Peptides against a protein of PDB entry 3MAZ. Designs and how they scored, part 15

Target 1, 99 residues: chain A of PDB entry 3MAZ
Amino acid sequence: VLNPMPACFYTVSRKEATEMLQKNPSLGNMILRPGSDSRNYSITIRQEIDIPRIKHYKVMSVGQNYTIELEKPVTLPNLFSVIDYFVKETRGNLRPFIC
Target 2, 99 residues: chain A of PDB entry 3MAZ as posed
Amino acid sequence: VLNPMPACFYTVSRKEATEMLQKNPSLGNMILRPGSDSRNYSITIRQEIDIPRIKHYKVMSVGQNYTIELEKPVTLPNLFSVIDYFVKETRGNLRPFIA

## One batch from the design tools (peptide; made by RFdiffusion4, then SolubleMPNN)

Design b1_p11_7_s3 (from b1_p11_7, 5 letters changed)
Fold by OpenDDE base, seed 3:
Structure b1_p11_7_s3 (fold): chain B 99 residues (1-99), chain A 11 residues (1-11)
Amino acid sequence: as target 1 above (99 residues)
Amino acid sequence: PLVEAPDGLEE
């Protein structure tokens, strides 16, 4: 069937996302979730480079595209591309959380 | 790399 949203998308809060990543790190370390505003999203990640670190990124819906709020913003055509960007940019360090 | 922006972090 057609899935309009990435597999790592969950309708959870910032707190719940953090708990999910901490509880089952073997399932992945990146979650896409609803943002505070309609049509916007947030990404929560848990990287373990030196010590476990939780970070959150804002993904803004702009027209038919999405912009990841970074020091140098990145605009992509869809949410699947957004997830792909995080995976590729970190050379596989970030992996979508699949429950 | 993934450099966070202050305004990009969720409130």
Scores: peptide ipSAE 0.063, ipTM 0.718, DockQ to the pose 0.256
Fold by OpenDDE base, seed 5:
Structure b1_p11_7_s3 (fold): chain B 99 residues (1-99), chain A 11 residues (1-11)
Amino acid sequence: as target 1 above (99 residues)
Amino acid sequence: PLVEAPDGLEE
């Protein structure tokens, strides 16, 4: 049983997440999904700054925290903070996919 | 900005 998860969390694959974002871009452009390993997650985004670009980020569970695998890793206390980080870092360009 | 790590993508 899962504890409360961010609204943009969906139990979908990388491919399904990509399709969701492409099909309904007006609903948001960021999805949190299960990673390839248990207790790890992945973030799939679709930004349209210059051209549509799909990118994936690895979110590793480390102890009670989560680390976003970036060139300069960022560790946060929970998944809600992870989503908030992506929103804040992009000044709102990224928005959680809500359907 | 959000910069992916070289090995940051899931399998």
Scores: peptide ipSAE 0.055, ipTM 0.705, DockQ to the pose 0.241
Fold by OpenDDE base, seed 1:
Structure b1_p11_7_s3 (fold): chain B 99 residues (1-99), chain A 11 residues (1-11)
Amino acid sequence: as target 1 above (99 residues)
Amino acid sequence: PLVEAPDGLEE
């Protein structure tokens, strides 16, 4: 089966994504969702280091690549790489939400 | 490392 989008991609709103992560934390803590603008996306995460924290990141479509809006922006070739970046950067703390 | 940018929060 062709998988054009990462497994943690869901067509949900910011609010819905937050609720999904809070309801089933054992399934993962990172969701990729549609952004407010066409061809852009958002990443919603729920980390439990000291206390539960919900954060959202912009993933902007730039040409054929994607740029994660961070203090130091990171540009990657595809959405799969974007998810991989979040996983690796946090040494596995972030895991894609698989429902 | 994963520091949000000022415009990091999207709807």
Scores: peptide ipSAE 0.125, ipTM 0.748, DockQ to the pose 0.246
Fold by OpenDDE base, seed 4:
Structure b1_p11_7_s3 (fold): chain B 99 residues (1-99), chain A 11 residues (1-11)
Amino acid sequence: as target 1 above (99 residues)
Amino acid sequence: PLVEAPDGLEE
């Protein structure tokens, strides 16, 4: 049985995630998706601070935790916390894509 | 701030 996943999690590719965010920006600008490897994930975002920018962040499964690969790596206990981190760190600029 | 690592891009 698969444990609950964040609402913005979709089993889509990098390309599909980008298209989803571009097509319906009003639904959110952050998607969590499977990484190229087994237990790893990726976060795809589309920020519009000045101009639309698509970025992808690697979320590595390390033991029972997850590490976001940033300039200064951040380790969190679960994927919900990962989503929360992105929301809080951007003061709400990033919002989970919900369709 | 939220800055991705040089090797942060993921497929």
Scores: peptide ipSAE 0.064, ipTM 0.715, DockQ to the pose 0.255

Design b1_p11_7_s4 (from b1_p11_7, 4 letters changed)
Fold by OpenDDE base, seed 2:
Structure b1_p11_7_s4 (fold): chain B 99 residues (1-99), chain A 11 residues (1-11)
Amino acid sequence: as target 1 above (99 residues)
Amino acid sequence: MLVEMPDGLEE
């Protein structure tokens, strides 16, 4: 049994995600992608506050939860909550990339 | 207010 993935999930590489965000910034600025390991993920963001900045975050599967590897790690129950966290923490500046 | 995400461990 598989649950649906967030709309901003794409099976793309770090490089591809970066290019997607740079090419079409109007579609959003956050992508969820596969991590280096099977049950882990990565978040690529492109925030344009002063200048465009690309950042990548590890989202580690821990038991049935997910931990965002921030300086102060945050553990959440599912990937939808992970996406929501990024949106909320940036007060809407981050938006899922929808193509 | 625009909020920038802090740095973290990169993937």
Scores: peptide ipSAE 0.540, ipTM 0.915, DockQ to the pose 0.847
Fold by OpenDDE base, seed 5:
Structure b1_p11_7_s4 (fold): chain B 99 residues (1-99), chain A 11 residues (1-11)
Amino acid sequence: as target 1 above (99 residues)
Amino acid sequence: MLVEMPDGLEE
């Protein structure tokens, strides 16, 4: 099956993404969504390390790659790799939101 | 341990 976008991609706003994650945390805690600019995206996460915390990250399209705007930026070849990075970086704590 | 993602620029 052709999957051009990661399964956790939803055409939702920051607010909607937050609400989705809060409403059904059992479905995952990471959403990829459109950014404010064309070809850019945002990642919304909800981690419960101590208490639930919502964070948002810019994923900027740079040439043929994508750069996650972390304190130490990470550049990856595609959005699937971006999602994978978040999962691996958190040792599986972050999981794509699948509904 | 549970790893928290660092802060980053948001949009």
Scores: peptide ipSAE 0.540, ipTM 0.914, DockQ to the pose 0.833
Fold by OpenDDE base, seed 1:
Structure b1_p11_7_s4 (fold): chain B 99 residues (1-99), chain A 11 residues (1-11)
Amino acid sequence: as target 1 above (99 residues)
Amino acid sequence: MLVEMPDGLEE
């Protein structure tokens, strides 16, 4: 079965994503959701390094690629690569939220 | 080591 979107994609708001991650942390700590504009997305994460911290990242559609709006922007070819980047960058601490 | 993602532009 071909999935055009990552498994952690949900059509939820910023607030709903935050609540999902807080309510069921055992299911994962990263959600991909629609952005404010068409073809743009947001990543909501909840990391517990010292204390729980919720962060939201802009993922901008740029041409055929996607750019994660970090201090040092990262451009990737698709949303699956975006999710992979977050997982690898945190050495597995971030995991897709799978309901 | 647990790695925290750096800050970025929020949405």
Scores: peptide ipSAE 0.535, ipTM 0.913, DockQ to the pose 0.855
Fold by OpenDDE base, seed 3:
Structure b1_p11_7_s4 (fold): chain B 99 residues (1-99), chain A 11 residues (1-11)
Amino acid sequence: as target 1 above (99 residues)
Amino acid sequence: MLVEMPDGLEE
């Protein structure tokens, strides 16, 4: 069966995503969730490099692509590529949360 | 080596 959304996508709020990552860090540290607007998304991460840090990123739907709102924005063709970017950029430190 | 994601616009 084709999965139309990344495995770490959950229809949860910002608060719920934070709680999920804090409660079960062994399951992953990255969640994709709905944004405030209909075609936007957000990514919540929890990295423990020095201390645990929660960050939230805007992923904006732009035409047929998606733009990660970083200091230097990155545009990618689909949400799977967005997840892959976070994994690759951190050399595997970020892993999708699989519940 | 651990790589930290940079900051961005928060949602």
Scores: peptide ipSAE 0.540, ipTM 0.915, DockQ to the pose 0.846

Design b1_p11_8_s1 (from b1_p11_8, 5 letters changed)
Fold by OpenDDE base, seed 1:
Structure b1_p11_8_s1 (fold): chain B 99 residues (1-99), chain A 11 residues (1-11)
Amino acid sequence: as target 1 above (99 residues)
Amino acid sequence: EEYEKEKPEAL
């Protein structure tokens, strides 16, 4: 069974994701998008802690799980958990981009 | 294209 995708998932390019976040920061600052290969994804965020910063993360499909490619990799059971990780790790600073 | 290796920052 194919589960629905997170609300912040959009079939957009890295460039388009960046433009979306910059244009409407009030709608959220995190987007999930297709990766370069099938079943892989990328996360694009825009944080304004000190100055606006756009960052991209690689999310690899590994078996039945997903791994966020960090110095210390984080493996999670589904894409919803991936979004949850970013929200919790930043103590709510990151919020999924809606609309 | 480049990707971050450090976990996202918190306030």
Scores: peptide ipSAE 0.759, ipTM 0.952, DockQ to the pose 0.830; fails the geometry check
Fold by OpenDDE base, seed 4:
Structure b1_p11_8_s1 (fold): chain B 99 residues (1-99), chain A 11 residues (1-11)
Amino acid sequence: as target 1 above (99 residues)
Amino acid sequence: EEYEKEKPEAL
């Protein structure tokens, strides 16, 4: 049984997530999706700072927490906090994709 | 597949 998931979570592939973000940018620019491994996830974003760019981030389940695999890793207590991190770090530029 | 290592950019 799964606990509640962030609203921008979709059971889609990397390709599908990219297509969703490109098709309806007005709905948001960030998607949380299943990773290649059972308890891991990926974040796909589409930012238009200079030009539109699709980027993917790895979110690893580590014990009771989640770690965003960056040069300087960020560990957070839940997936909601992961989404919050992306929103805050970009000062609101990233917004969860709500379909 | 590849993943980003830099934190997401702010405007």
Scores: peptide ipSAE 0.758, ipTM 0.952, DockQ to the pose 0.814
Fold by OpenDDE base, seed 3:
Structure b1_p11_8_s1 (fold): chain B 99 residues (1-99), chain A 11 residues (1-11)
Amino acid sequence: as target 1 above (99 residues)
Amino acid sequence: EEYEKEKPEAL
C-alpha cells in the first residue's frame, strides 16, 4: 500500500519537468518524478542563483528508506523528508512546484 | 542521462 505522494510529484518525463519549471517559475522550482527504474525517483530543479540552471538528482529506494545519490549520500525515511531536505539544504531557495 | 553528485546550492 502506497502512502500519499508529495504535492510536487508529477508523472512526467525529464523533458516535461524542465518545461513545467521554465514556463511557470512563480509556482516553484522543484519537481519529483518517476525514475527510470520502478520504485526509484528523480528530482528536477531550476535555480536562478547566477543564471537559470536545470539540475537532476537520483533518489533510490533502499529497503524502507530513500537515498539521494550524492557524493556524500543522504538517506531519509520517506519522500516527504526528501523534499524537506532539498528545501532546508538550500535555505528555502528550492520550493516545491505546486501546479 | 546525467545526475548531479553535489548537494544543491544555497543562496
Scores: peptide ipSAE 0.758, ipTM 0.952, DockQ to the pose 0.825
Fold by OpenDDE base, seed 5:
Structure b1_p11_8_s1 (fold): chain B 99 residues (1-99), chain A 11 residues (1-11)
Amino acid sequence: as target 1 above (99 residues)
Amino acid sequence: EEYEKEKPEAL
């Protein structure tokens, strides 16, 4: 049973996520997608700060929480909080892709 | 495949 997922979650590959973000940047610039392993996820973003850049982040399921695999790991209680982190950390620059 | 280790950039 899959509980409700963030609106920007799509069952797409890294390549497909990149294409979605590049094709329709007005719909948002952040996608949550399945990771290579079950219960793990990846975040794909497309920021245009200086030049358009596609970046991917690993989100690991750890117990009942999720950890964004950064040099300084960030652990959050659910995937909604993970999305919130990306929005807040970028001061609103990142917005969930809504299709 | 590679993943970022730095937090996402802010404007």
Scores: peptide ipSAE 0.758, ipTM 0.952, DockQ to the pose 0.826

Design b1_p11_8_s2 (from b1_p11_8, 4 letters changed)
Fold by OpenDDE base, seed 3:
Structure b1_p11_8_s2 (fold): chain B 99 residues (1-99), chain A 11 residues (1-11)
Amino acid sequence: as target 1 above (99 residues)
Amino acid sequence: EEYETEKPESL
């Protein structure tokens, strides 16, 4: 069973995601993409708080949930919740890239 | 490949 994916999901590499975010920053600054393992994912963001910074996060599939690999791990029920977490945690600074 | 382990910054 395949559920819908978040609108900011793209089947792109780390390099391609970086280029997308740099080329059109007005469309958003967060992309969800495939991880090295078919069941895992990566989040690429481009924040411009002081200077432009590209960062990548690992999202691991654990059972029926997903865990964002942070010093203090965050486990959520689905990928939509993962995107929501990044938006809320940054108080709206991060926005899904909609192309 | 390198990944971040700290929460992303907020305004």
Scores: peptide ipSAE 0.726, ipTM 0.945, DockQ to the pose 0.830
Fold by OpenDDE base, seed 4:
Structure b1_p11_8_s2 (fold): chain B 99 residues (1-99), chain A 11 residues (1-11)
Amino acid sequence: as target 1 above (99 residues)
Amino acid sequence: EEYETEKPESL
């Protein structure tokens, strides 16, 4: 049983997430999905700055917090904060995929 | 201040 999750969370695979973002870019460009193992998650994004680019980030569950695996890891208290971080960090370039 | 990473992408 899952607690409330961000609106852009979908129980999809890496491949499915990529296809979703490519098919309907107007609905957003960021998806949160289950990790390949255990209590972890992954973020899939599709940015179109110069050309379409797909990237995937690990969001590791650490205690009661979550750490985004970036060059300089960022630890946040919940998944909503994780989504917020990506939105703010990109100054709105990334938007949660809502369908 | 960065959202890019040189670490392996998630699975």
Scores: peptide ipSAE 0.171, ipTM 0.761, DockQ to the pose 0.138; fails the geometry check
Fold by OpenDDE base, seed 5:
Structure b1_p11_8_s2 (fold): chain B 99 residues (1-99), chain A 11 residues (1-11)
Amino acid sequence: as target 1 above (99 residues)
Amino acid sequence: EEYETEKPESL
């Protein structure tokens, strides 16, 4: 049993997340999912700035925080902050997938 | 905007 998770968290695979985002773009374009390793997660996004583009990012558990594996790593205190970062950094381009 | 990861994309 997991503690409260962001609304866009789904226990789905990389492929399933991609399919979810493709099937219902109106529901959002960002999904948080379990990573390959325990306690780690992945973010799958589907941006449609010009053409649909799918990307996946690692969110690594580091101590009591989480580090988004970006070119310039960003460490945040919880998964809610991770989602918030993606939303704010893209000025709303990325929105959590809510179904 | 586009993000880039230092390591390969997650599986």
Scores: peptide ipSAE 0.120, ipTM 0.732, DockQ to the pose 0.164
Fold by OpenDDE base, seed 1:
Structure b1_p11_8_s2 (fold): chain B 99 residues (1-99), chain A 11 residues (1-11)
Amino acid sequence: as target 1 above (99 residues)
Amino acid sequence: EEYETEKPESL
């Protein structure tokens, strides 16, 4: 079985991802994109709790898993789990950008 | 929870 990429994955640059989130905040506030290195990715988020805040996170491919580069790194089995982690950990504040 | 990385994704 071939696993597809998460719906919020786009082959865009850091700048393009930021622009997408700023232009259509109602479509979601989290994008998964290619990282600088092969097999690695980055997550760009735009939270609007008090004021708009853009942040970027490294998602490193480690063996058959992925590690989110946080103060306390989190390792998950696949990219879908990575997206799920951000959604659940923020109790729904972060939502995948769907367009 | 506050999400923080050691360094920004890119310079």
Scores: peptide ipSAE 0.083, ipTM 0.706, DockQ to the pose 0.141

Design b1_p11_8_s3 (from b1_p11_8, 6 letters changed)
Fold by OpenDDE base, seed 4:
Structure b1_p11_8_s3 (fold): chain B 99 residues (1-99), chain A 11 residues (1-11)
Amino acid sequence: as target 1 above (99 residues)
Amino acid sequence: ESYEREPAPAL
């Protein structure tokens, strides 16, 4: 049993996450989901800047922290902080998908 | 499967 998770966490596949975001864009555009590898996770977003774009990010569990696998990695203390990072970095453009 | 390495774009 997992400890409390962010509201936008769903036990779905990459494909399912994409479909969720495309089907109900008014509910948010960011989903946190299980990674296919152990205690890792993935973030799927549907960002509409110029055109709608689906992107996936890898969130690696490293010790007691989590690292967003970017060109310049970002390490945070918990998954809530990971979600917060994406929200703040995009100045609110990304919002957790709340179904 | 592949993942993005660039930060999510800001407004």
Scores: peptide ipSAE 0.565, ipTM 0.861, DockQ to the pose 0.805
Fold by OpenDDE base, seed 3:
Structure b1_p11_8_s3 (fold): chain B 99 residues (1-99), chain A 11 residues (1-11)
Amino acid sequence: as target 1 above (99 residues)
Amino acid sequence: ESYEREPAPAL
C-alpha cells in the first residue's frame, strides 16, 4: 500500500518509461518511477527543445524529505513538490505524463 | 545506468 502518489507515477522500468514517452508525447513528457532501492525514485523526461532528448534523474529519500541528485542537490518535502520543481524550473516545458 | 547531474533545461 502506497500513500497518494503524483499522477505521473508508474511502476515501470527505465526502458518502459522511455517507450511510453516516445509513443504518446501529447500526453506529457515526464514520468516518475521506482528506483533500484526501496523508497528511492527516478524521473525520466523527454524534452523536444531542438531534438528529442531522453534524460533520467535520481530522487533519493532522505529522512522525511526527497533530494534530487543534481550537482547542486535540491531537497523537497514530498514527491508532489519534486514534480512541481521540474515543471517550474522549465517554465512549463515539462508536464507530467497522464494516460 | 547513468543519471543527469544538471538541471533540466528551460525553454
Scores: peptide ipSAE 0.563, ipTM 0.860, DockQ to the pose 0.817
Fold by OpenDDE base, seed 5:
Structure b1_p11_8_s3 (fold): chain B 99 residues (1-99), chain A 11 residues (1-11)
Amino acid sequence: as target 1 above (99 residues)
Amino acid sequence: ESYEREPAPAL
């Protein structure tokens, strides 16, 4: 049985996620969405540190965990932890998009 | 499609 998904999870495409973040930046700047492959996911963020920048990260389902495909991969136990990781690592700069 | 390999920057 699938556990509840993070609040910032939306069944949208990369393009749609980008548009959502651009349209309502006050609602958050991070979206979790389905990946193009099986049980994988993608994270789309929109940070405005200097200028608005849209970036996408790959989150791979590995066994019972999830690995954020970074140069130095980060493996976490669930998708909630993945979201928390992004929030924590950016010291709150990234916030889940809550529509 | 392309994906970032570097961690999201803080701040």
Scores: peptide ipSAE 0.564, ipTM 0.859, DockQ to the pose 0.823
Fold by OpenDDE base, seed 2:
Structure b1_p11_8_s3 (fold): chain B 99 residues (1-99), chain A 11 residues (1-11)
Amino acid sequence: as target 1 above (99 residues)
Amino acid sequence: ESYEREPAPAL
């Protein structure tokens, strides 16, 4: 049983997430998925700024918060905030994949 | 598996 999760969360693998984003780009370009370790997650995005690029980010559970593992880590209170961060940072270029 | 360390590019 899972607690409420962001709409773009899917229990899929890295490969499956990539395929979902490539197949239906009109539905969004960002997916949140389970990480390799429990309580951790990964985000897969597909941006088409210059050419289509698939990228993956690691989101680590730290205490009651979550940290996006960037060169300069970003810590947020919940997964909804993590999604919001990606949307806002890209000024809407990234949008949750809603299937 | 590898992960990005740079932020997603903004517009």
Scores: peptide ipSAE 0.564, ipTM 0.861, DockQ to the pose 0.814

Design b1_p11_8_s4 (from b1_p11_8, 4 letters changed)
Fold by OpenDDE base, seed 3:
Structure b1_p11_8_s4 (fold): chain B 99 residues (1-99), chain A 11 residues (1-11)
Amino acid sequence: as target 1 above (99 residues)
Amino acid sequence: EEYETEPPESL
């Protein structure tokens, strides 16, 4: 069964994701994109807390779950939960980019 | 390529 992908998923490169976020910040500031390997993904965000900052996160497929590769790893059951984590962790500051 | 090791910042 092929489950649907989060609305902020786009088949774009790191560079393209950065450009999308910079050009239309009103549409959101978080993009999920393909990783270097077929089963992995990357998340690109653009936060404007003090100054605009572009950051990237690695999301690895581990078994039937996904792990956000941080110093203190966060493992979640699906990609929707991964997006939810970023939204909740930032208390709503991060919002999925909806083009 | 560089990736973050800390969670995203909160307001």
Scores: peptide ipSAE 0.752, ipTM 0.948, DockQ to the pose 0.815
Fold by OpenDDE base, seed 4:
Parts: structure tokens; C-alpha cells; sequence
Structure b1_p11_8_s4 (fold): chain B 99 residues (1-99), chain A 11 residues (1-11)
């Protein structure tokens, strides 16, 4: 049983997430999914700036917080904040995938 | 095996 999760969370694999984003880009371009290890997650995005680019980010559970594995790691209090960070940092370029 | 992009990505 999981506590409330962000709307863009889906219990899908890396491959399936990529396919979802490619199939329906109008629904958003960011998916939160289970990581390979329990309590960890991954974010898959599909940005279309010059050409379509797929990227995957690790979101590691650290105590009661979450750390986004970026060049310069960012630690946030919950998964909702993680999604918010991606939206704000890209100034709206990234939008949660809402199916 | 499922793995994530390395090294860590930037936004």
C-alpha cells in the first residue's frame, strides 16, 4: 500500500515509460516510475528542443527525503516536490504525463 | 538489467 503519489506516477518499466511518452506527447513528457530498488524511483522525460531526447533520472530515497541524481544533486522532502522541481527548473518545458 | 543514465544528467 502506497501513500498518495504524484499524478504522473505509473508502475511501468523504463521501456514502457519511454513508449508512453512517445505515443502520446500531448499528454505530457514526464513520468515517475518505480526504480530497480525498493523505495527508489526513476523519472523518464522526453524533451523536444532540437530533436526528441529521452533522459532518465534516479530519485533516491534518503531517510525521509529524496535526492535527484543530477550533476549537482538536489534533495527534496517528497515526490511531489521532485515533480515540482523538474517543472520549475525547466520553466514549464517538462509537464507531468497525465493519462 | 534496468539501469539509469550515467553519469548523472543535467537539466
Amino acid sequence: as target 1 above (99 residues)
Amino acid sequence: EEYETEPPESL
Scores: peptide ipSAE 0.084, ipTM 0.694, DockQ to the pose 0.223
Fold by OpenDDE base, seed 2:
Structure b1_p11_8_s4 (fold): chain B 99 residues (1-99), chain A 11 residues (1-11)
Amino acid sequence: as target 1 above (99 residues)
Amino acid sequence: EEYETEPPESL
């Protein structure tokens, strides 16, 4: 059984996610996608602060939670919270890609 | 493949 996924989740590769964000920046700048392992995910973002930059984050499923693999790990209860983290952390600069 | 280790930049 698969629970509902965030609106910015797409079954795309790192390359495809990058292309999506570059092609239609007005639709958002953050994508959640499958990771290398079935239960893991990756976040791809495209921020235009000084210059456009594509960055990728690893989201590991740990038990019933998810951990954003940062130097200082951030553990959250679900993928919706993961998306929320990125939105809030950037004060709204990051927005889920909706097409 | 490489991944970021720092949080995304904020404005």
Scores: peptide ipSAE 0.752, ipTM 0.948, DockQ to the pose 0.806
Fold by OpenDDE base, seed 5:
Structure b1_p11_8_s4 (fold): chain B 99 residues (1-99), chain A 11 residues (1-11)
Amino acid sequence: as target 1 above (99 residues)
Amino acid sequence: EEYETEPPESL
């Protein structure tokens, strides 16, 4: 049984996520989407610090937790925490895309 | 495909 998913979760491809973020930047700049493998996910963001930049992050399911695959891995208890991490890490710059 | 290895940029 799956628990509720974060509001910014969409069953879209990397390309579609990019298009969504570019088309409606006012709705947010972060999307959670299915990864290439089951139970894994990817985060796609569009930050406009100097210029618009699209970036993708890999979120791997590890046991009952999730690990954001960075040089220095970040392990969190659930997908809501993953979204929270991105929001807090960027001091609010990243916001869930709410369609 | 490529994925980031560094945390997202903060302001």
Scores: peptide ipSAE 0.746, ipTM 0.947, DockQ to the pose 0.820

